# Ledger of designs, part 116: peptides against a protein of PDB entry 5JNO

Target 1, 112 residues: chain A of PDB entry 5JNO
Amino acid sequence: MVAKFQPPPEYQLTAAELKQIVDQSLSGGDLACRLLVQLFPELFSDVDFSRGCSACGFAAKRKLESLHLQLIRNYVEVYYPSVKDTAVWQAECLPQLNDFFSRFWAQREMED

## One batch from the design tools (peptide; made by RFdiffusion4, then SolubleMPNN)

Design b1_p29_2_s4 (from b1_p29_2, 17 letters changed)
Fold by OpenDDE base, seed 4:
Structure b1_p29_2_s4 (fold): chain B 112 residues (1-112), chain A 29 residues (1-29)
Amino acid sequence: as target 1 above (112 residues)
Amino acid sequence: SSMEERLRREHMERLLEEARARGEMLERA
């Protein structure tokens, strides 16, 4: 048996916070992208989080990892239960997330 | 940032257009 995933405290949204984001969203894919921005601002930062830290060895990565996607999916499925189906998640949310995230960094590279 | 907000708006608009083209939207609970 696999235990239910529990998000780290920094990624735990209250019902009110989630509802606010949902109210701003027009679709499941849109909701996913808004959650991406709200939950993981570090993925959109140029800051080197490892700078000055000799202990943690943390390095920011410009990619969406399984943990990010799992958290987003957990919140999206609250209002869009169909994404519990992996096929729906892969068709309606993942492409939107990847497109949004890729375009963000592509444009940033052009500005540098 | 202003860039992030602009990208969100553009992406949202594209998502809606794509959904229209597909003739379907995810149903909200």
Scores: peptide ipSAE 0.138, ipTM 0.749, DockQ to the pose 0.039
Fold by OpenDDE base, seed 2:
Structure b1_p29_2_s4 (fold): chain B 112 residues (1-112), chain A 29 residues (1-29)
Amino acid sequence: as target 1 above (112 residues)
Amino acid sequence: SSMEERLRREHMERLLEEARARGEMLERA
């Protein structure tokens, strides 16, 4: 059978930690955005990794990847089981995440 | 700097409030 997805240790929230975030959330999309901030602060960093390496030219892409989304969805499902339906996830949570993340960087690029 | 971190935090808090307002109320388990 297909093994259940296990989050990396650094992204494993305790029940108490998750409940605290949920208590601050009023919707599934809101919860998703709060999880994004708490789990992946590196996505909001001003550090440019490519500037220091001419050999590899590695640049951190300011993009939400499948792994980020999968982890967030797994936690959201605990309290909002309807997001197990992909259509609901794509209609309610995914747009909220993308809008939140895009607005963050769009405003930063405008101000800097 | 500490100022930049503070401004970033305040900015993110505002965005979270806006995200909350845009989000539809899913049924909680």
Scores: peptide ipSAE 0.196, ipTM 0.768, DockQ to the pose 0.097
Fold by OpenDDE base, seed 5:
Order: C-alpha cells, then sequence, then structure tokens
Structure b1_p29_2_s4 (fold): chain B 112 residues (1-112), chain A 29 residues (1-29)
C-alpha cells in the first residue's frame, strides 16, 4: 500500500492552528495565500538562510516549489474539497497563489 | 530588525486584502 502524504514536522499544523487560519479566510484562494504566508515565511525574506550552515546545500529561493504547493493544497482541500479536482485547483487556487507571490516580490524590487 | 519584520507583515497583510477583494468562486464544505 502507498503511504499517505505527511508534511514535514516544521510544516505540520494543528487542527486549532488550521481552524484559526480558516476563520480568517473568505475563500479557497484566500486560504491558500494565508497558508503560504504562515507555512513558508522564509519565501518572503531577503535573508540568506544558508548563513551559519556549511554542512548542507540549503538555500531559500524566490519560487514556489511543487512540495510547497502540494502542502498548501492538502490543507485547502480539508475545507474546500473541490480542489481535489486538478482542474479546479489550477483554475481557482494556483492563479491566486502565483499572483500573490509575484506581487510581493515585484513590489519589493520597486522599493529597493 | 524589528522594524523590517513589522513592515514585512504589514506588506503581506495588504496583499492578502487585495487578493481577497479579487475573489473567487470556490464554495466551502
Amino acid sequence: as target 1 above (112 residues)
Amino acid sequence: SSMEERLRREHMERLLEEARARGEMLERA
């Protein structure tokens, strides 16, 4: 049997934490964006996260990777089951996430 | 710095409100 997906411990939200984020959200796309901010604050920082660690090749990049999107989708589908349909996920949530993330960095570049 | 973190949070909050205002058609279970 194929094991169910489990998020890494650092990205595991409790039921109470997830409920709090949902209570602040007005739509599936809104929830997805809030999850992005809460789960992955490192994606919104100019700090070099490789500093102090020469033992690993970890470096924060300004892009949304497949694992980030999968984690967000897994949480969103709890309250918006329709995103289990890939067509719905691609039409409703992915554009919201990409727009939000792109706007953040576009504005940061303008301010620099 | 504390000021940089505050500005980052405020910036993200503004973007979240803008994203919410754009809206979508998903319905909650």
Scores: peptide ipSAE 0.097, ipTM 0.699, DockQ to the pose 0.095; fails the geometry check
Fold by OpenDDE base, seed 1:
Structure b1_p29_2_s4 (fold): chain B 112 residues (1-112), chain A 29 residues (1-29)
Amino acid sequence: as target 1 above (112 residues)
Amino acid sequence: SSMEERLRREHMERLLEEARARGEMLERA
């Protein structure tokens, strides 16, 4: 049996927290971007994690992975149920997320 | 630094405003 997707505990928002973010949002795409910032601040960090662990050789990657997107989508659909349709998600939210994330790091790279 | 964090937040806020200005059409339930 395939279990319903549940976010990891560290990414579980309360109803009040989600509502607060929604109240600050003016669209589904806007909500998605705000959720990205709130749920995954580590994706916007300047910390080089590879510098600190010579034993494991871990290198932090700046990428939006499918798991990140799925978590965001799960919350967005609570107030924008149309994103349950993949076509709507790909047209309204996914481009906004990618553009937002890409622009953030593009500007950061230019400042270096 | 604290100043760097503040600048980063301001940058993200500007990007959010730009995203909002693109005018997404999703309707809230």
Scores: peptide ipSAE 0.117, ipTM 0.715, DockQ to the pose 0.096

Design b1_p29_3_s1 (from b1_p29_3, 19 letters changed)
Fold by OpenDDE base, seed 3:
Structure b1_p29_3_s1 (fold): chain B 112 residues (1-112), chain A 29 residues (1-29)
Amino acid sequence: as target 1 above (112 residues)
Amino acid sequence: SSSAAQERQQQEEQAQQQLIQELLEQEEE
């Protein structure tokens, strides 16, 4: 008998939810950014807090970590299989994710 | 430790892949 892994509900998507996000996306990079917002809304909170996952030991912080990126990449691969190539992922998705995230917080800082 | 962190990361990545598998099965229904 194999144990079933159950991640936090906020990090899960149904097939219908993923399809809806894909239909709104213009590219693999755009899809990645939309997934970032949908899966990890805590990264966009003005309040500094730490939230851990009791099942996987991951702690959500106001920064993009490897496990955030890996989960996003897995969903993107469903409709954009080219991102299985690390070079494509680093050229098409990672820059857009980083720019979107950094610009968000830069703008918030300017607004005081 | 570094070893424990690597093991946890690998387990979570495998779990994520299983989630994607379930997602694809839902689409076929």
Scores: peptide ipSAE 0.178, ipTM 0.666, DockQ to the pose 0.021
Fold by OpenDDE base, seed 5:
Structure b1_p29_3_s1 (fold): chain B 112 residues (1-112), chain A 29 residues (1-29)
Amino acid sequence: as target 1 above (112 residues)
Amino acid sequence: SSSAAQERQQQEEQAQQQLIQELLEQEEE
């Protein structure tokens, strides 16, 4: 048996917080990227984040895991129900998330 | 094990769904 997943407080958004992010977003894909930054700032840091997030752990330091993506998708579908369709999610959101994340670290590595 | 992985996935999905449900309830209040 595995422990039940409980998102850390930093991964929980209030309705007001989510609305604010949505108001700043141009599309579902854009919303997804903004959620990525807001929910998982540890993925954009050189500091290891293992404390408080058993779902991420050390292995997720610079990786987008399925749990991250699923959580983002769930938030996105609140305002963009079309992403419930996997084909839409894969076409509109996933590529933007992956590209944004990859470009961030690629740029950072070039600056080293 | 594969069974443990499946259980974890189900638990994670359920937890995420609960989180979204709570968000929606907050908006309805």
Scores: peptide ipSAE 0.191, ipTM 0.671, DockQ to the pose 0.021
Fold by OpenDDE base, seed 2:
Structure b1_p29_3_s1 (fold): chain B 112 residues (1-112), chain A 29 residues (1-29)
Amino acid sequence: as target 1 above (112 residues)
Amino acid sequence: SSSAAQERQQQEEQAQQQLIQELLEQEEE
């Protein structure tokens, strides 16, 4: 038996919350990036996540995992149904997510 | 296994549909 995929309660947006983010977005890719920031602020934190965790570590908490991407895709699909197509998701959203995330940390490294 | 992966994918798709439905219902309230 496999556990059913479900958004964790802390990542469950209401219609009003999602609509607010959508209103600020200019595209599906832009919406995806905004959702990344809103849903997972911990991925952009300088907090040491390795404390007390031998399995995850600090670096592991600064990775875009499949769960993060799937949750973002679920919300993006509400207003951009075209991302149901994996090819569209991979062409329009994933590159922007990866670029946004990597550039964020690259800039932080340059500021040190 | 491949079968397990397919089952997970189906469950994720079902959850996605449920999420959309819940959001639509909330919008109507």
Scores: peptide ipSAE 0.199, ipTM 0.685, DockQ to the pose 0.022
Fold by OpenDDE base, seed 4:
Structure b1_p29_3_s1 (fold): chain B 112 residues (1-112), chain A 29 residues (1-29)
Amino acid sequence: as target 1 above (112 residues)
Amino acid sequence: SSSAAQERQQQEEQAQQQLIQELLEQEEE
């Protein structure tokens, strides 16, 4: 009844591409972070963002949205099926994704 | 049962969405 999530064509990985990322990964959480960087390089753009500007939409580029997280989870499940359990996903992957993303931008902001 | 499994799946999806919302709110601060 619920349609299975299908990744947009621009975010579709082949089995070989996913395997390459998995081979570099130490855990499900590490895999999630690597997928974040590989799938969504636009979230790590060096574009200058104006805080508080809701109209320009640039601030939105520094946000992890549900679609991003769902897509990452779908790929992680291929090699770590335990993340099908939301409790495992929330404990092993989501905190690492959020910390990695936040730390990245915190470091970039200090370097600018 | 199948219905119970579907209910648990729906609950897990809702829990995930709630956490995602919290992450989005934190990024807006």
Scores: peptide ipSAE 0.106, ipTM 0.616, DockQ to the pose 0.030

Design b1_p29_3_s2 (from b1_p29_3, 17 letters changed)
Fold by OpenDDE base, seed 1:
Structure b1_p29_3_s2 (fold): chain B 112 residues (1-112), chain A 29 residues (1-29)
Amino acid sequence: as target 1 above (112 residues)
Amino acid sequence: SSSAREEQRRREEEAQQELIEELREQEEE
């Protein structure tokens, strides 16, 4: 018997769930942003929801880290294989992810 | 750690392959 490795439950998507997000998305970059919100709600709250992710830990509350980006990229790649190319990923997805995330917390900082 | 990151990447890739397989099966049904 060989062990089957899976991401933490909070970061798992079924084919149907991913398809639903894709259907709501306008582009690969938009899909990436939607995945960010769906997979990592803990990054958008002061409450720590990362108990199930030892890799992220408590220190990732307001940080978009490489592991988050890699996980998102893996799901985006299912429907947008072109993001396997780093140049495409950096042009189409990363700027939108960073802008969305940064703007979110900038706005939250102004509110409270 | 690097080891933890490598393991996480492997898990993510395996999950990705499972999704691709599921999508393929759905298209063939």
Scores: peptide ipSAE 0.209, ipTM 0.698, DockQ to the pose 0.021
Fold by OpenDDE base, seed 3:
Structure b1_p29_3_s2 (fold): chain B 112 residues (1-112), chain A 29 residues (1-29)
Amino acid sequence: as target 1 above (112 residues)
Amino acid sequence: SSSAREEQRRREEEAQQELIEELREQEEE
């Protein structure tokens, strides 16, 4: 049984908020990247992700999870319904999301 | 269950439709 999913308040956008992001976007892929930053700023934190938890020894990781991607896709579909097709989503949005995210942290690594 | 997954999908689609309707109303103003 799949439990009902309700995003946290931080991940809920009003029509006005979404429209504002769309107005700044040049494409579906660009919109996806902007949504990534707006919805999940914690993934771009300056906190030392290599330090991890001193108590449990868990190494902190910055990664895109399936739930993050699904939430982004749901909002993108409002203005770009073609991304309902998995092939379109994988061609137009996922590569840009991964590239943007990877480049961000690669740049931060070079600054060390 | 498959029924639970279908219900979740339906709710997500309804939320998207509501958002589209709100955006359309804004354009008419």
Scores: peptide ipSAE 0.172, ipTM 0.671, DockQ to the pose 0.021
Fold by OpenDDE base, seed 4:
Structure b1_p29_3_s2 (fold): chain B 112 residues (1-112), chain A 29 residues (1-29)
Amino acid sequence: as target 1 above (112 residues)
Amino acid sequence: SSSAREEQRRREEEAQQELIEELREQEEE
């Protein structure tokens, strides 16, 4: 028996929750960025929100890792199936994710 | 391993399909 893929509880979204985020989103890339904030608040804080996750052992870092991107892509794909294509994902979502994330920390660095 | 990655991908796809089905059900209501 193989268990279904299940992200850590803090990274799980119901259909309703995802729909709410989608309703606020202007595009697939925008959706990706919103998902980034909603799913991984630990990436935007000095506090390690994920360290307490006994289920996955995920450790928060100030960088976008494969797991983050994978989870985001999975959700984005629900409404934007075209992101199944890696080229589309890399053109429409990744640049926006990286830009948004980098801007955040760049701004924080300037404030410190 | 390649097999492990493939299995993980399969499980992810199944999770996505489940979410899609949930969304469809909501749309039909």
Scores: peptide ipSAE 0.172, ipTM 0.670, DockQ to the pose 0.021
Fold by OpenDDE base, seed 5:
Structure b1_p29_3_s2 (fold): chain B 112 residues (1-112), chain A 29 residues (1-29)
Amino acid sequence: as target 1 above (112 residues)
Amino acid sequence: SSSAREEQRRREEEAQQELIEELREQEEE
């Protein structure tokens, strides 16, 4: 049995919080990467942050899942509506997300 | 499951719409 995905409160952004991240971003792809870090710190940790979250039942994994990407895309779309087009999303955001995430863990492996 | 993902996507879209509305309201103030 797999528990229904329930995003922790930290996955919920206010308009003000999103605006702050946007103001720091240079592009839709850059915004996506910043959202990745801000929303899902558990993806960048050696520990399972979900261990203390009995309410959400989410188990952190070191991979980008569809729900992570969809949530990011929804927020990016607020300021970059062009990403509604899947082709634009795949060209402008996904490569940057994957590169950023992969490079992060590649670097961590070298440091360990 | 696919159903769970669809429900989550729906919630995310609703949150997105709320953000869009809030941002528009802020621009009008």
Scores: peptide ipSAE 0.209, ipTM 0.704, DockQ to the pose 0.022

Design b1_p29_3_s3 (from b1_p29_3, 20 letters changed)
Fold by OpenDDE base, seed 1:
Structure b1_p29_3_s3 (fold): chain B 112 residues (1-112), chain A 29 residues (1-29)
Amino acid sequence: as target 1 above (112 residues)
Amino acid sequence: SSAAEEARRRAEEQARQELIEALREQEED
């Protein structure tokens, strides 16, 4: 059986919501970083989600996973179609996403 | 199988394109 890609409901943006983020963005890479923060605030929290659910064993991960990147890329592509090209995505968006995310956690570790 | 994996990949790509198209259409309206 073949499955279709569908964003989880909690990660679905309306056109108006996306446009607002785009209007605040300076570039495709900047848009990607803003989407990261807006869509996945849990990646920037120390909260352990497994605390409330011992049965499922789910724990918050402080890593950018393929699903996160794929969702971000889908939204970025709406206004920056060039990121459909993997080379453009890897040059313009991925480095900024990774640097932003890594710097965030590095700073958090330095504050403690 | 390889054929099944390719079919899955194509279906996922089509779904992605449909989402992108829908979002663009909403913005243009």
Scores: peptide ipSAE 0.221, ipTM 0.684, DockQ to the pose 0.020
Fold by OpenDDE base, seed 3:
Structure b1_p29_3_s3 (fold): chain B 112 residues (1-112), chain A 29 residues (1-29)
Amino acid sequence: as target 1 above (112 residues)
Amino acid sequence: SSAAEEARRRAEEQARQELIEALREQEED
């Protein structure tokens, strides 16, 4: 038995849905952040969500895991093929994703 | 085994490419 890459049903986007997000995006990094919010709203909830793929055993946590980043990168690559290069992905997308995510939770902690 | 791991890696990469191609084709319609 050989494993196959398949997005969980709740994380599958159509071309029309992706195009709508792209039209609102200013760059590949901005697109990545918008995809993060659209695909994984559970990562921005104060409630400990047990949302995930039962087939792959993935459970939602308040951190960016490899599967989250891989899914985002796959969709970004449709309109920004340069992110196939790991150096480009690490320079243009990963910093923006991490900054956006960390700033969100830092602000939430200050409000407490 | 190393052979099984390599086969898994190749299958996952092929599935990833098929998804990207399908999304691009849908946009052209």
Scores: peptide ipSAE 0.206, ipTM 0.671, DockQ to the pose 0.019
Fold by OpenDDE base, seed 2:
Structure b1_p29_3_s3 (fold): chain B 112 residues (1-112), chain A 29 residues (1-29)
Amino acid sequence: as target 1 above (112 residues)
Amino acid sequence: SSAAEEARRRAEEQARQELIEALREQEED
């Protein structure tokens, strides 16, 4: 059985929605960060996903998974085709995504 | 199997390209 990569329906942006985000973006890396926030608000939430679940006790994941990164890359590539090159993706987008995400949670910890 | 994994990877890449193309076509409409 071969699985085909497709964005889940909840993460499927229309061209109009994507264009709106692009219009607010200054670069491919900036676009990537904006997509991160728009597509995956749950990664920035203090909500405990284990709340009410005594069986799993699984807290909300505060990490960027491969699926998140791949989806972001797919959308970024629409307007910045150069990110199809892994070297460009790793140099221009991944560091900005990781820095943005880590700084967000670092600030939240400092406020507590 | 390794062969199955490679086939999966190719299929996923194809799906990725189709998504990109579909989004571009939709923008042109």
Scores: peptide ipSAE 0.224, ipTM 0.685, DockQ to the pose 0.020; fails the geometry check
Fold by OpenDDE base, seed 4:
Structure b1_p29_3_s3 (fold): chain B 112 residues (1-112), chain A 29 residues (1-29)
Amino acid sequence: as target 1 above (112 residues)
Amino acid sequence: SSAAEEARRRAEEQARQELIEALREQEED
């Protein structure tokens, strides 16, 4: 038995907020990328919150973790139920998420 | 099989409805 989806408070979206993002999205993959930006702005920050921490580095903060991906997938599934299928998720959403995230940081390195 | 695909579709729809309901509950808090 799997528990009902309940995101952490800091990653909660209302139905209205989610609908707004969906209305701006062209596809499930596009929605996933928009959710990445909206849910996890901390992943796009240049601030090194891990300064002096031996357990985490700045480079580690530039990675998409399984929890991030799972939360995004759950929200995408509301309007694109087919992404519950792992094959669909891996074909339609994961590549776009990874490409978007990687391109963002590549561009930031060029601007700095 | 067709039966397996239908069962999967129903399961996906049920999961979607549960998430929608969870979002509604969050709005009520």
Scores: peptide ipSAE 0.215, ipTM 0.688, DockQ to the pose 0.027

Design b1_p29_3_s4 (from b1_p29_3, 15 letters changed)
Fold by OpenDDE base, seed 1:
Structure b1_p29_3_s4 (fold): chain B 112 residues (1-112), chain A 29 residues (1-29)
Amino acid sequence: as target 1 above (112 residues)
Amino acid sequence: SLSEELERQRKLEEAQQRLIQELLEQEEE
């Protein structure tokens, strides 16, 4: 028997929260980046939580995993149904997510 | 109106729940 996956509570957005983020977004790609920050602030921290959270399963703290991307995509689809098309998702959202995430950590590496 | 806004919020929440459920089902495969 395999335990069913349940997303952490911090990855659950209320309708009001999602609407607020959407209202601040300029595009689907921009929305994706904002969701990345709001849903997964731990990906932007140097703090190693692996020792304190062995059950979380997230070993790579500076890596965008498939689950992260899928969660973001699901929320983006609510207001931008076109991203249901994989080609649109790959063209409009993934490059922006990658650039934003990579630039963030590149800047952090430059500081030290 | 408030009633219309609440209805929009409800519909959005329902959409979120459906999408989350779809994700969970995909992870079970």
Scores: peptide ipSAE 0.163, ipTM 0.636, DockQ to the pose 0.026
Fold by OpenDDE base, seed 2:
Structure b1_p29_3_s4 (fold): chain B 112 residues (1-112), chain A 29 residues (1-29)
Amino acid sequence: as target 1 above (112 residues)
Amino acid sequence: SLSEELERQRKLEEAQQRLIQELLEQEEE
């Protein structure tokens, strides 16, 4: 049986916090990338990071996982309802998320 | 106005909570 997923408190944004991020965003894809940084700073840490959720047992590491993406998508949908369509999500948000994350670590590898 | 912004914020919070709830329900299936 699949364990119930419940985001830890640090992954819960207030309306004010979400509004601030949205106001800085130029598009749904841009919003997704900004949410990635704000929600999951551990994915950009110099060391491997595991943050456990007591409810679901999820632990974040330096890789994008389905649960990260779903949580980001939920927040994006508030201001960009079109991403409820999987085709739109895959065309507008997923490529930008992947490119941003990949570029970050590629640059870090070159600098280390 | 402040009253209008407060109302907008409340609606945003409600929408956020609905989406989180949907995620939780999906993980229970």
Scores: peptide ipSAE 0.154, ipTM 0.623, DockQ to the pose 0.026
Fold by OpenDDE base, seed 5:
Structure b1_p29_3_s4 (fold): chain B 112 residues (1-112), chain A 29 residues (1-29)
Amino acid sequence: as target 1 above (112 residues)
Amino acid sequence: SLSEELERQRKLEEAQQRLIQELLEQEEE
């Protein structure tokens, strides 16, 4: 039988941590990027976790999923209520998230 | 599976909502 892979526990921010991130942020888009790094460090890891389960061959995918984006948006709108509007979210936050994430991995590829 | 992912999403959303509530309450204090 194939063993089910158990991924590492999800990182969860405390209220104090979120407040700190907000205080360090200059805009909604900036906040979104900071949340991306803090909430989902696995998206920036070189480890694919394949060694954790030889039976299932699990490998972490480095992609921004809808759940990631929705979670970030929920935090951002606490301090930037305007992002409740999808048009604002798409104009102010999504481009910055995409650029930041893409640039990070592009840079990593060049270093390897 | 889809059902497992939906459950994970539910748990994350619930935790996030609790955190938001805590932040809002702290700002009022």
Scores: peptide ipSAE 0.175, ipTM 0.682, DockQ to the pose 0.021
Fold by OpenDDE base, seed 4:
Structure b1_p29_3_s4 (fold): chain B 112 residues (1-112), chain A 29 residues (1-29)
Amino acid sequence: as target 1 above (112 residues)
Amino acid sequence: SLSEELERQRKLEEAQQRLIQELLEQEEE
């Protein structure tokens, strides 16, 4: 029997892991930001490493893509079902995600 | 390709839905 598709390990959280993150979160938006860090640490790295290449030291992509946001939203919906409403997602989570992500890189640019 | 990426996204969403369901079931126990 062929195993069902599973997301890459770096993008998959167990129930226990998700519960831990939720317990640390104060809101849906806060949860979203924590998930951003946990699921996509590569977005916060200075260097992008290609698979099988340790010599490639290119600048990491610093953009939140639709897939990133969708995956985060799916997890957030587990404990904050209100974000199923696009208006709520756009008002409560997206601004916080964008601010958090932008601030991170803005700070790094100042330090460099 | 764009088509391949779309399919990848759909598969990921399906996987997430399965995980969500499992998580909810565990919370009920």
Scores: peptide ipSAE 0.169, ipTM 0.672, DockQ to the pose 0.021

